# Designs tried in a protein design run: peptides against a protein of PDB entry 3H8D. Part 77

Target 1, 122 residues: chain A of PDB entry 3H8D
Amino acid sequence: DMKRQQRFFRIPFIRPADQYKDPQNKKKGWWYAHFDGPWIARQMELHPDKPPILLVAGKDDMEMCELNLEETGLTRKRGAEILPRQFEEIWERCGGIQYLQSAIESRQARPTYATAMLQNLL

## One batch from the design tools (peptide; made by RFdiffusion4, then SolubleMPNN)

Design b2_p15_6_s3 (from b2_p15_6, 6 letters changed)
Fold by OpenDDE base, seed 5:
Structure b2_p15_6_s3 (fold): chain B 122 residues (1-122), chain C 122 residues (1-122), chain A 15 residues (1-15)
Amino acid sequence: as target 1 above (122 residues)
Amino acid sequence: as target 1 above (122 residues)
Amino acid sequence: MLMTYEELKAWLYPP
């Protein structure tokens, strides 16, 4: 259903090795999620020391958040929710359009709002 | 089309009488807008000295923003865009659900994402 | 305090 609420979230994280370092010496990563209704549609991770990770529902289920939106508590975490464009801008920069397109073409992507939007764009 | 991007904005305004007062003596109002694609669907105004104003497309066109989203420049104004819930929370508190419902029932509301969502909720 | 990546994974990928 296209009427499902699209919600986006971002959480910063630090590397294990930086856990006990001074704040100025902690390099931040960023975890991003797009939820199409209760279920995740896309996930993205920016790491300070390795390439971005892009994940799409259907193809990358085992590597993606396994909790439904309510279970995550993200909606209740102050500062976690972000604007759609805040997700999409990074997604695009990281090659997300091509990644999702490839997943659709290979029939690995589960239909989501994201897949529908991309198909509408093409 | 349910695939239209739903975007929300908020801009503070100062009353004309307070325009030249010291900052601490300026009472801020808030202008809110919901755009369903390029066109406004809902508008809301919080005033420091009078009741909230609620406006819905179709019914209140003459009192609502006449510019399409691109013309407003809102998408390019830093800090103007807000999360859907930031709009909806205020909308609900101000009686927006009932206002929109009444507009639908009287056949004054133009069909928008907002009208569809409300009809889905009822 | 920020969480570690492992803590994030443990939170969002429970067994």
Scores: peptide ipSAE 0.406, ipTM 0.543, DockQ to the pose 0.815
Fold by OpenDDE base, seed 1:
Structure b2_p15_6_s3 (fold): chain B 122 residues (1-122), chain C 122 residues (1-122), chain A 15 residues (1-15)
Amino acid sequence: as target 1 above (122 residues)
Amino acid sequence: as target 1 above (122 residues)
Amino acid sequence: MLMTYEELKAWLYPP
């Protein structure tokens, strides 16, 4: 059902070790999510002290947001929603295309808008 | 070709009569556009001193942006692009659904993503 | 104020 609304979100976070430090000493990470309708299709995390994490539905379910979009409250959080390209740009930079492609080829990815788009592109 | 990218934009404008006034005396209007691929599908204008203007492709071509999206430079203007729902919310509030529907029924609207979506909704 | 990664996980990955 490719008619589902595609929505993208981003939330900044700080490391646990920095939570009590002065603002200037807090290094920000970024949590990204792509929701294909009510369910997450892709997730991405930029950490200040380790490589990016890329996650795709089906393959990485246990590491991805388990809540329905409405349950997350993301749609009600000011500044959380971002434009598709804002997600895709980072996704591509992090090697997301190849990551998702590999997941599809290995039959680990469940079909989503993201998988369909990639398959249309190839 | 419903595969075209849908992009939405908003820019503020000041009334000509206010352009040389102090900032506190400038009333802002808002110009909205929905581009279905390279071409505008819908346009909307919120004015401080008159009713909203709603425009749809085919019907209102002479009053709408004549430029291809790339030609507008909107994609390169920081803060201009908005989320689909940010457009749709205002569109609906202004009676855009009925306006577009009427344009379709009167055979004035040219087919766009917007017309297709509305027809899917009805 | 920004949340920690752990707080984020607690929010989006509840038990």
Scores: peptide ipSAE 0.407, ipTM 0.532, DockQ to the pose 0.819
Fold by OpenDDE base, seed 4:
Structure b2_p15_6_s3 (fold): chain B 122 residues (1-122), chain C 122 residues (1-122), chain A 15 residues (1-15)
Amino acid sequence: as target 1 above (122 residues)
Amino acid sequence: as target 1 above (122 residues)
Amino acid sequence: MLMTYEELKAWLYPP
């Protein structure tokens, strides 16, 4: 239901090639996730050297985090949890609204908090 | 061809939940990859709290590293490259031979150095 | 130390 807690997380990552470089030469990527209750609803990845990746539950299940929220340990990783707007701002800039909308229209998206909110917006 | 360089890599990972724990309380997983030339042929993951994961090209493409070898930067990560036997030993212990064999028999496996070697062994 | 992308995926994307 819409009573499920909506929680958002982001984790920075680096390329293996940059692991031992000076900090100034490390290019960071960012992994984002939106959990609708225990299950992921949306995922987004910002890579330093390729286009952003957008993923939505139902459509992209095989490419998304397969752990439930508790299994990930994200809730226990200091600094990983972010505010909803911190996710949504990037999601919007990356074309997430259109991506999710298309997934809904094609009946690929699993109903989530995100799909409900988008349908309200439209 | 079989002339392609076979290279193997291993990198550790820590669960997000353990990131800030004392070293003694950090559980390490291990990510393994076999590259047949520029492309991954096999992938294996040892987790501290779940069964090993075995993946083979063709069958498990969507779950395997999608970067070519050069893009990964693994060749430039000190300590990442391992000897073939260091991979194979773990692969065998985890049931990799049977897994790959089954993938070949089901016609799911993409032909690689690994499939060729296994077919020679049988 | 930051995780690599591969390390991240190895943990979060098990089948």
Scores: peptide ipSAE 0.370, ipTM 0.629, DockQ to the pose 0.497
Fold by OpenDDE base, seed 3:
Structure b2_p15_6_s3 (fold): chain B 122 residues (1-122), chain C 122 residues (1-122), chain A 15 residues (1-15)
Amino acid sequence: as target 1 above (122 residues)
Amino acid sequence: as target 1 above (122 residues)
Amino acid sequence: MLMTYEELKAWLYPP
């Protein structure tokens, strides 16, 4: 059902090597998630020292959050929820459209709000 | 098309009577808008000294924003865009569900994402 | 306080 609530989240993280450094010397990464209703549809990770990681439901389930939205506690974490555009802008810059398109064409993507939106654009 | 982008906005306003008062004596109202794609679906106004105003597309077109989303400039106004829940929470508290339901039943509401969501709940 | 990447994974990928 493409009328499910679409919710987006972002969480900063630090590298293991920076765990015991001064705050000024800790480089931040960013973890992003798109939930289509209770289930994750897309995940994205921005790392300070390696290429972005893009993940889509169906294809990348083993590398994606395995908790439903309620189980994550993300809705209760202050400042974690972001606007759709705050996710999509980064997704697009990282090549997310092409990544999801390829997953659809290879029959690896699970149908989600994200797959439906992309197919509406094409 | 219920797959259109749903975007929500909030802008503060000052009452005309307070226009020339000191900042500490200006009571703020709040203007809310829900855009279903380029077109407004719901509008809400919180006033410091009178009941909330609730408006839905079709029924209240003459009292609602007549500009499409791009024409409003809201997408370019920093801090204006809000999360869906920030709109819905206030909408519900003000009796928006009942208001929209009545508009649907009286055949006054124009079909929007809002009308579709309500019908999915009932 | 920010969590480490490992802590984030442990949270989102429970055993």
Scores: peptide ipSAE 0.405, ipTM 0.543, DockQ to the pose 0.810

Design b2_p15_6_s4 (from b2_p15_6, 5 letters changed)
Fold by OpenDDE base, seed 2:
Parts: structure tokens; sequence; C-alpha cells
Structure b2_p15_6_s4 (fold): chain B 122 residues (1-122), chain C 122 residues (1-122), chain A 15 residues (1-15)
């Protein structure tokens, strides 16, 4: 159902190697998630020391968050929720449109709000 | 149509009397808006020197933003858009639920997403 | 305090 609530989240993280360093020496990564209703539709990871990771439901399930939204506790974490555009802007810059399109064309993507929106655009 | 996009915005304003004062002497107010699709549904103003102002569509049209969302330019103003909860939290604290309820009961409120949600709650 | 990537994974990818 495309009436499902679309919610977006972002969590910062640090590398294990930086765990005990001074704050100024901790390089941040960012974990992003798009939930289409209770289930994740897209995930994205910005790492300080490697290329971004893009993940889409169906294709990349084994590498994506395995919890439903409520189970994650993200909705209760202060500052975690972000605006749709805050997700999409990064998604676009990382090549997410092409990535998702390819997943659709290869029949690997699970239908989600994201796939539907892309199909409307193309 | 309840499928309309619900978008929320906040912008600061300075009192006219403080316009030319030093930054430390400028007391900020906050203007809040809830748009139900292209049209404003609720408006809220936090003032540094007087009680909050609550406004709902239909009842308070003459005191509310007259522009549709696109005309406001809010969607293109960096940092203006806020999360629903960021609006609702202030709305609730200011007595917005009671205000809107009263407007509905008096037949003054125009039907909006906000009125519908409240009616579902009560 | 920020969590490590490993902590994040443990949180969101439970066994």
Amino acid sequence: as target 1 above (122 residues)
Amino acid sequence: as target 1 above (122 residues)
Amino acid sequence: MLMTYEELRAWLYPP
C-alpha cells in the first residue's frame, strides 16, 4: 500500500579504530535508512575510509537492517529521524537512482515506495 | 484528499523594535506552519514578548498565510522545513489540540488533515 | 558518545 508512511533516519558512527581516540581524531560515518511503512526499503552507508554503500530491499536484504522499524527503536532516538530530502539528496549523489533502476530491471528489487516512485519518474 | 503531502516549516523572526539592535538584544520569535498539500492548515507563532498565537484554517484565515506553499518559497529555504513532530510538540504545548477541537465543534474550522487526525483521536 | 560501526551492526543486525 502506497499509503504507508515513509520515514527516513540517519545515525552517525565511528570506526572501531577510532573508538578510544580524541574526538578530533574520530572520523564519522553515517548510516541511512528509508522505511516504507514498517520495513526498510533502502539503506545507505557513508564511510570515512571507503566508498559509499547503497542497498535496496529485495536485492540486498542480507546486508540490510533485519529489524522492522519499531524494533529498531529509531523512532525514539532523538535526532535520528530526517526529512525525506535529507536522505534523497545523499542517495542521488551516491548514484542511488541508477542503482535502484538496475535492481528493478534485473528483477532483484522488491517492490517498495522507492521502486514505485522511480518507475513513475522513468 | 488525505493523501496530500503534509509538510511543516519554521522560520525565525525578529520584532520590529529589535530590527536595528545588536544581535544580543534581538529577541527571536518563531513562525510555524503546517501545510496540507498546497494550502496552510495550521499556523503558530511563538513570540518573545507575548503569548503564543495559534491559528487554524477556516477559523483564522484572515490572520494566516495567504500564499500557497509554492508561493511562500519555504520549500526552497534552507533549514525551514521541519519534521512533523517538531511542529506537533510545540502545537501541543501551546494548547493547539484544544484550540483546534474548539474550532471544529464551533464549525469554524475548515476540514484539513489536522482536523481529520484530531477527529480520529477523539 | 557515538557508537562504533560494529555496535551499530550489532544493534540493527541481531543474530
Scores: peptide ipSAE 0.410, ipTM 0.530, DockQ to the pose 0.864
Fold by OpenDDE base, seed 1:
Structure b2_p15_6_s4 (fold): chain B 122 residues (1-122), chain C 122 residues (1-122), chain A 15 residues (1-15)
Amino acid sequence: as target 1 above (122 residues)
Amino acid sequence: as target 1 above (122 residues)
Amino acid sequence: MLMTYEELRAWLYPP
């Protein structure tokens, strides 16, 4: 249902190899998630030393967060929640529109708010 | 429609009398707005030296922002957009629930996402 | 303090 609350989150991380280095030598990655109600719809990861990872519900379920929104605790983590545009801007830059479109066309994407919005746009 | 995008904004303002004073003597107020799609649904103002002002669509149209969301330029103003909870927390503290409830009961409130959510809560 | 990628995975992908 398009009435479901859309919530977006971002968490920074560092590489295991960097955890004992000085702050200037810790390269950050970023984990992003879009939840359509209690269920994750999109996920992406920005790594400092490899291409972005894009994931969409239905296609990439096994690689995506397995917890529902409440279970993640993201709603209670200060600074984790972001505005929709803060997610979408990165999603677009990383080729998310094309990725989700391809997943829809191949019938791999589970219908979500994200798929519905894309189909309205195109 | 509950499908409409809910967007929240906050901007500071300085009292006219303080605009030429040193920074330490400039007391800030805060202007908040909730837009239900293109139309404003709720507005509130925090002042440093008087009680908060709460306004709801239908009841307080003449005192609220007359511009639609696009006309305000708020979506293009860096730092103006805030998370829903950043609005709701202040709204609640200022008695917004009771204010909106009263407006609904008196049939002064125009139906908005805010009125619908409140009626679901109560 | 930031968590490692492994810690993040452990959190969001529990066994």
Scores: peptide ipSAE 0.410, ipTM 0.531, DockQ to the pose 0.891
Fold by OpenDDE base, seed 4:
Formats: sequence, C-alpha cells, structure tokens
Structure b2_p15_6_s4 (fold): chain B 122 residues (1-122), chain C 122 residues (1-122), chain A 15 residues (1-15)
Amino acid sequence: as target 1 above (122 residues)
Amino acid sequence: as target 1 above (122 residues)
Amino acid sequence: MLMTYEELRAWLYPP
C-alpha cells in the first residue's frame, strides 16, 4: 500500500578512536534509512574512511536495520528525521538508482515504495 | 595461530529515543566483542528491552562488526577494553557456549581462538 | 555526544 507513510532518518556516528578527540578531529559518518511504513525499505551509510554502503530490502535484509520503525526510537530522536529529498539526493549520488534497479531485475528486492517509484520512473 | 592476541571490548549504547532524556530515564545496552588478532571472533549485545544477542564468526559475519580491530579504534577508546573474564562471564550467562557449540556442529563457525578453546573444553 | 558506529549497529541490528 503506497499510502504507507514514507519517513526518512539520518544518524551521525564517529569512530571509537575519535570519541575523545577535539571536535575538529572527529570524522563523522552518516547512517541513513528510508522506512516504508513500519519497515525499512532502503539504507545507506557514508563512512569517512571507506566507500558508501547501499542496501535495499529483500536483498540486504541481514545487513539492514532489523527493528521496525517504532522499535528504533528514531521518531523520538531529535534531528534524526529528514526530508525525502535529503535522503534521495545522497542516494542518487551514491548510485542508489542503479543498485535498486539491479536488485529488482535480479528478483532480490522486496517490493516497497522505493521499488514502485523506481519502476514508475523507468 | 593461537598466538594471536585475544582482546575484548565493551561499549555502551542507548536507544535513540532515550538520548535526550534525563540520565535516570536512559536505558543502556552493552556491545561486547572478542577479537582474535585483527578480526572479530565473537560478539554479543545486552539490550535493556530485548533478549541478549550472541554472534560468532563465520555464522554471523553479516551481523557482526565488519571492521578489523585497528579500524574500529577500540584500542584507542578509553574504557573500552575489558578483561577476558569480563567477556566470558557474560558470554556464559547468555548461553554462548551452547551457541558456539551449535555453530561448530553445524559447520557454520569459522575457526577461531574461541572455537579452539571450546573444542578443548569438550 | 555522538554515537560510535559500533553503538549504532549494536542497537539497530538485533537478530
């Protein structure tokens, strides 16, 4: 049901080694998630010291957030929720369109709002 | 090579929802890791609101820390490193012996210091 | 204070 609420979140993180360094010496990573209703549809991670990670539901379930949205507490974390475009901009830049497309074509992707939207775009 | 350094670490975490609550209302979880040389051998997690998680190398690679020890920065995080017994005590209490044993018997476990020690114990 | 990546994964990736 495409009527499910689409919600997006972002959480910054640091390396353990940087935890006690001065702020200017802390390198941030970013964890992103797209929830299609209560369940995650897409996830991506920007790390300061390695390539971006892209994950899509169905294909990458084992590597993605396993909590439903309510269980995560993300909706109650100030500053965690972001606008759709704030997610999509990074997703596109990281090659997310191609990644999701490949997952659909290989029949690995679980149908989500994201898969539906991409199929409409193509 | 059993000559690899066995190192253990513990990191606290809190739920995103609790991050901005008063200290008395923050529920802590604990992330534990056993590194056999540069690579993780065992991982476990204590959550305030769900059962403990046990993970062993080979079987649970996708759910475990994917960074080598140096990449984690754990060795440089004050208070993160713990004594072997501090890990093993919790591991045993959570049923880790049985979990690892099952992973060995199912041929899912990657050989590590932990598997070797368990096999010596049995 | 920011979470570490390990802390983040510990919470978000239960079995």
Scores: peptide ipSAE 0.376, ipTM 0.638, DockQ to the pose 0.489; fails the geometry check
Fold by OpenDDE base, seed 3:
Order: C-alpha cells, then sequence, then structure tokens
Structure b2_p15_6_s4 (fold): chain B 122 residues (1-122), chain C 122 residues (1-122), chain A 15 residues (1-15)
C-alpha cells in the first residue's frame, strides 16, 4: 500500500578499533534505514574505511535489519529519525537508484514503496 | 498521485504589535504548511493570542499560500522543513482530522494526499 | 556516547 507511512532513520557508529580512543580519534560511520510501514525497504551504511553498503528488501534480507520498526526502538531514539530527502540524497550519491533498478530487473527486489517509486520515474 | 513527495514546513512569526519590542516581549506564532508535491494541501497557524487556524486546499484557497513550493523558497530556508509527524501531531491537536473530514463531506476539499489518507483511515 | 558497529549489529540483528 502506497499510503503506508515512509519513515527514515540514521544512527552513527564507531569502529571497534576506535572504541577506546579519544573522541577526536574516533571515525564515524552512519547506518541508514528506510521503513515502508513496519517493514524495512532499504538500508545503507557509510563506513569510514570502506565503500558504502547498499541493501534492498527481497534481495538483501539476510544482511538487513531483522526487526520490524516497532521492535527496533528507532522511533523512540532521539535524533534518529531523518527527513526523506536526507536519506535519498545519500542513497543517490551511493548509486542507490542503479542498485535498486538492477534488483528489480533481476526479480530479486521485493515490492515496496521504493520499488514503486522507481518504476514510476522510469 | 499518491507517489508525490509530501513535505512539511514550519516557520515562526512575530505579531505586528510586537515587532519593535524587546526579544523577551515578542510572542511567537508558528506557520505550518503541508505540500503535496508542488502544491499546498494543508496550512495551519498557531497564534499566541487567538485560536489556531486550520486551512485545507479547495475550501480555503483564498486564505492559503498562493505560491508553489519552489516559489516559496521554503526548501532553501535552513530549519524550515519538519518531519511529517511534527506537522500531524499539531494538526491532530487542533482538530484537523474533523476539519478536513467536514470539508470532504461538504465537497469543498480538493483531492490531495491529505484527503486520500483520511479517507483510507475512515 | 556512540555505539560500535558491533553493538549496532547486535541490536538490529539479534540471533
Amino acid sequence: as target 1 above (122 residues)
Amino acid sequence: as target 1 above (122 residues)
Amino acid sequence: MLMTYEELRAWLYPP
């Protein structure tokens, strides 16, 4: 249902090797998630020391968040929720459009708001 | 089209009578807008000295923002864009659901994402 | 305080 609430979240993280370093020496990564209603539709990770990770529902389920939105507690974490464009801007920079398109064409992507939106644009 | 981007904005305003007062003596109001794609769908105003104002497209066009989203410059104003729930929470508190419902039933409301969402819930 | 990537994974990918 295209009327489901689309919600986006971002969580910063540090590398295991940096956990005991001074704050100025901790490189930050960023974990992103797009929830189509209660279910995750897209996930993205920015790491300070390796290429970004892009994940889409259906194709990458085993590597994506396994909790529904309520179970994550993300909606209750202060500062975690972000605007749609804050997610989409990074998604686009990382090649997310092409990644999702390929997943759709290979019939690996599960239908979500994200797949419907892309198919509407193409 | 339900796939149009739904964007929400909030900007503060000061009453004309307070414009020359010291900062501590200026009461703030808040102007809210929901844009369904490029077009405004809902508008709301919180005033420090009178009841809230609720406005919906079709019914209240003459009292609502006349500019499309690009023309407003809201997307370029730092801190103006807000999360959907930040709008909806205030909308609900002000009786926006009942207001929009009445506008739909009287055939005054123009079809928007807001009208479609409400009709889906009822 | 920021969590480690491992802590984030443990939180969102429970066994």
Scores: peptide ipSAE 0.409, ipTM 0.544, DockQ to the pose 0.825

Design b2_p15_7_s1 (from b2_p15_7, 5 letters changed)
Fold by OpenDDE base, seed 5:
Structure b2_p15_7_s1 (fold): chain B 122 residues (1-122), chain C 122 residues (1-122), chain A 15 residues (1-15)
Amino acid sequence: as target 1 above (122 residues)
Amino acid sequence: as target 1 above (122 residues)
Amino acid sequence: SISEWLASRGYVEVD
């Protein structure tokens, strides 16, 4: 349903091995999530030392957040919510358009706001 | 077109009469804008001492921002861009749903993302 | 919580 709220979040993370290092030695990654209503539509992980991880609902359910938005507490976490473009800009740079398109074409993607928007774009 | 980017902005303003007063005596208002792609779809003004102003494209064009998004410089103004919900929450509180609905029913509203979303909601 | 979820995936949330 197109009336569902689209919400985007970002959380910085570190590697477990860096947990107790000095701040200067903690290389941050970034976890991104796009929620289409209560459920995740896209997830993205930027790592400091490896390629980004792109995940789309339906195809990558096992690797994506299984919590609904309320369960995550993201809406209550200060600084976690980001603008749509803040997600999309990174998504695009990471090849997310092609990734989602491939998931759609392979019939692996669950229909979401993201799939609908991409189908409108293409 | 549903593929257009929806972007929301907020800028504080002060009353002209308060322009040269001490900061403590400057009552701020808030100017809000929803851009549906390059063009404004909704505008909203919160005043410190009078009722809010709600404006919708088509009906209120003469009172709304006539600049396209790029011309406004809003995208380059730090702190101006806000989350969709930050706009919608205020819009809803100010009776924006009813205002836009009335504009649609009177055939005054220009079709925008906002009109489309409202029609999906109702 | 998302923090717990991240931890379960081998990530440590930071500021």
Scores: peptide ipSAE 0.371, ipTM 0.575, DockQ to the pose 0.803
Fold by OpenDDE base, seed 2:
Structure b2_p15_7_s1 (fold): chain B 122 residues (1-122), chain C 122 residues (1-122), chain A 15 residues (1-15)
Amino acid sequence: as target 1 above (122 residues)
Amino acid sequence: as target 1 above (122 residues)
Amino acid sequence: SISEWLASRGYVEVD
């Protein structure tokens, strides 16, 4: 449904173990979210010391942000919103296309803007 | 066609008459563009001393940027790219929905992502 | 909030 606004966000984070270290010793991760209207469609986490985590709606609901966009406060957080390409470029590098494709093929993915875009690409 | 990337840009401009004035006397305008893939779909100009200018593909081709996205160099210009909402919010305030709608009804608008989005909204 | 959600997952939001 093209009525739903596609919005993308990124938040940097650190591990709790690094919280009280000197800034140079705080290894930064990045939490990414794609919201298809009010609901998250994709989530992605970049970690400093482990593989990226890719999550898609329907398949990974239990691991994804359960808050709707309004509840997150992301739209009110300065610098959190990013351009679509800033999400997609990282998503692509991390194998997100294949991940989502496999979720569609296994009938685990909930239909979203992301699934529709992928199906048009193929 | 969902394959086409939607990209939005904004560039400040000053009036030629203000070009050599002191900075405080240079009234700034804003040039906005929505590119649907390589081609401009909508253009909008905010002026300090006259009504906003709204332009849509098909109807206003002679008044719009004739360069494809690559030719503009906008993708290489730091700070030029803006979020979709940063374009749409201004577009809406300026009556862009009605302008595009009227262009569709008069069969003057070239089909674009913008026309498709509007038709889904209605 | 997203900050609280991240904290619950073992992440500390930073600037």
Scores: peptide ipSAE 0.372, ipTM 0.564, DockQ to the pose 0.825
Fold by OpenDDE base, seed 3:
Structure b2_p15_7_s1 (fold): chain B 122 residues (1-122), chain C 122 residues (1-122), chain A 15 residues (1-15)
Amino acid sequence: as target 1 above (122 residues)
Amino acid sequence: as target 1 above (122 residues)
Amino acid sequence: SISEWLASRGYVEVD
């Protein structure tokens, strides 16, 4: 069902070890999520000191947020929701297209809006 | 106009220097084209001895076929027309998505079905 | 909540 609402969110985070340090000593990461209706389709994590983590539904379910959109409270969290392009820009830079394509080809990806869009292109 | 017919073609070629050699000594290349209606949208060339050449409308017009689809005679050439996936598979492998994306971002790409599809995804 | 989920994964949400 491609008619589901596509919504994107971003939350900054720090590591537990940095939580009581001065702000300048807190290395910020970014957690990103793409929700295809109530279900997460893609997750992406930017870290200050390691490679980006890319996750796609069906393949990486155990590492992704298992909460549906309403359970997350993201829609009620001020400043969390971002524009599609704000997600896709980072996704692209991190190699997300190839990551998702590989998941589709290996039949690990669960069909989502993201898989449908990619399959329309390729 | 996204309603234009998308058609894909492939033609083998050999280097001029090899044209009179025995078949086993002819290193074959492949010329690919994506036509968005009568206009070429993408061109791709596989070579036996150098990197693939990727070309997109608006950016690479001077290096691409300037003939419209009817002028090429490709639709009348037996075995020239290929399935979309047969083009896209090679395009993907050659880094075509990133190539086209860069052309869009630099505002060098002419809007085509290919740019529209990519912009829908990203 | 997402904040609790992140915490359980070793992330501390910040502003």
Scores: peptide ipSAE 0.373, ipTM 0.508, DockQ to the pose 0.664
Fold by OpenDDE base, seed 4:
Structure b2_p15_7_s1 (fold): chain B 122 residues (1-122), chain C 122 residues (1-122), chain A 15 residues (1-15)
Amino acid sequence: as target 1 above (122 residues)
Amino acid sequence: as target 1 above (122 residues)
Amino acid sequence: SISEWLASRGYVEVD
C-alpha cells in the first residue's frame, strides 16, 4: 500500500570470533533491511567470506528479522537509515531481482511493496 | 508508476545579495526537490525571512525546475540526495499536504507519484 | 532491539 513508508537500513557487523582481534583483522559484514511499513519486506547480508544472503518476506520469514520497525530501534539509530537506492544497488548486484522473482513465481513471497514493484517492472 | 524511482534532494542556497557578505551574515535557505522518475513532482524552498514556497507539478511548472533529473546533476552531487522522510517531514510542516490537495481538487496538479500517494491517503 | 537481534544470530554490531 502506498500509505506505508518504505524505509531502508544498514548496520555493519563483525563475527563474534573477530571482536577481540585488532581492527585491521576484523572482517566487516553488512546487514540490510527494507521495511514496508512496520514489517520487513527484504533482508540482505553481505559477508566478507561467503556469498551474500538474500531473504524475502513470506519465503524466508524464519531467517529474517521478526521485530517490527519500532521494536528494532532502527529509526532511532544514527546513521542506520539509508537511501532506497543504497539498498537496491546492492540488492541488484547480489541477484535480488531474480531471487524475489523466483519467490513470487513459486508463490512463496508474501505480497509487499517489493513484490509489487518487481511485478510492475516485469 | 511504480517503475519510476522517487528521489529526493536538498541543496542549500544563499540569496545573491548575501553572497559577498561574511559567512555569518549569509542567511541560508534550502531548496528541496522530489523527482518522480526523470521529472520533478514537487519543489519546496525554505527561506530564512519569508514563508516557505511550495510548488507542485502541473500547477507551478513555470516556477519549478525545468531540468530533468539527469540534467540537474543532483544525482552526482555529494550530499544532495536525502531520504524521502527528510523531504516529507518538511513538506508536511509547510502545509504541503493541503497545498497538493488543493491543486488536485482544482485539477491543476499533474498526476505524479505525489498526487497518487495523497489520493491513497485520503 | 536490532542490536540484540543481531547478537542472537551471531553478529556483533559495530560502527
Scores: peptide ipSAE 0.370, ipTM 0.572, DockQ to the pose 0.826

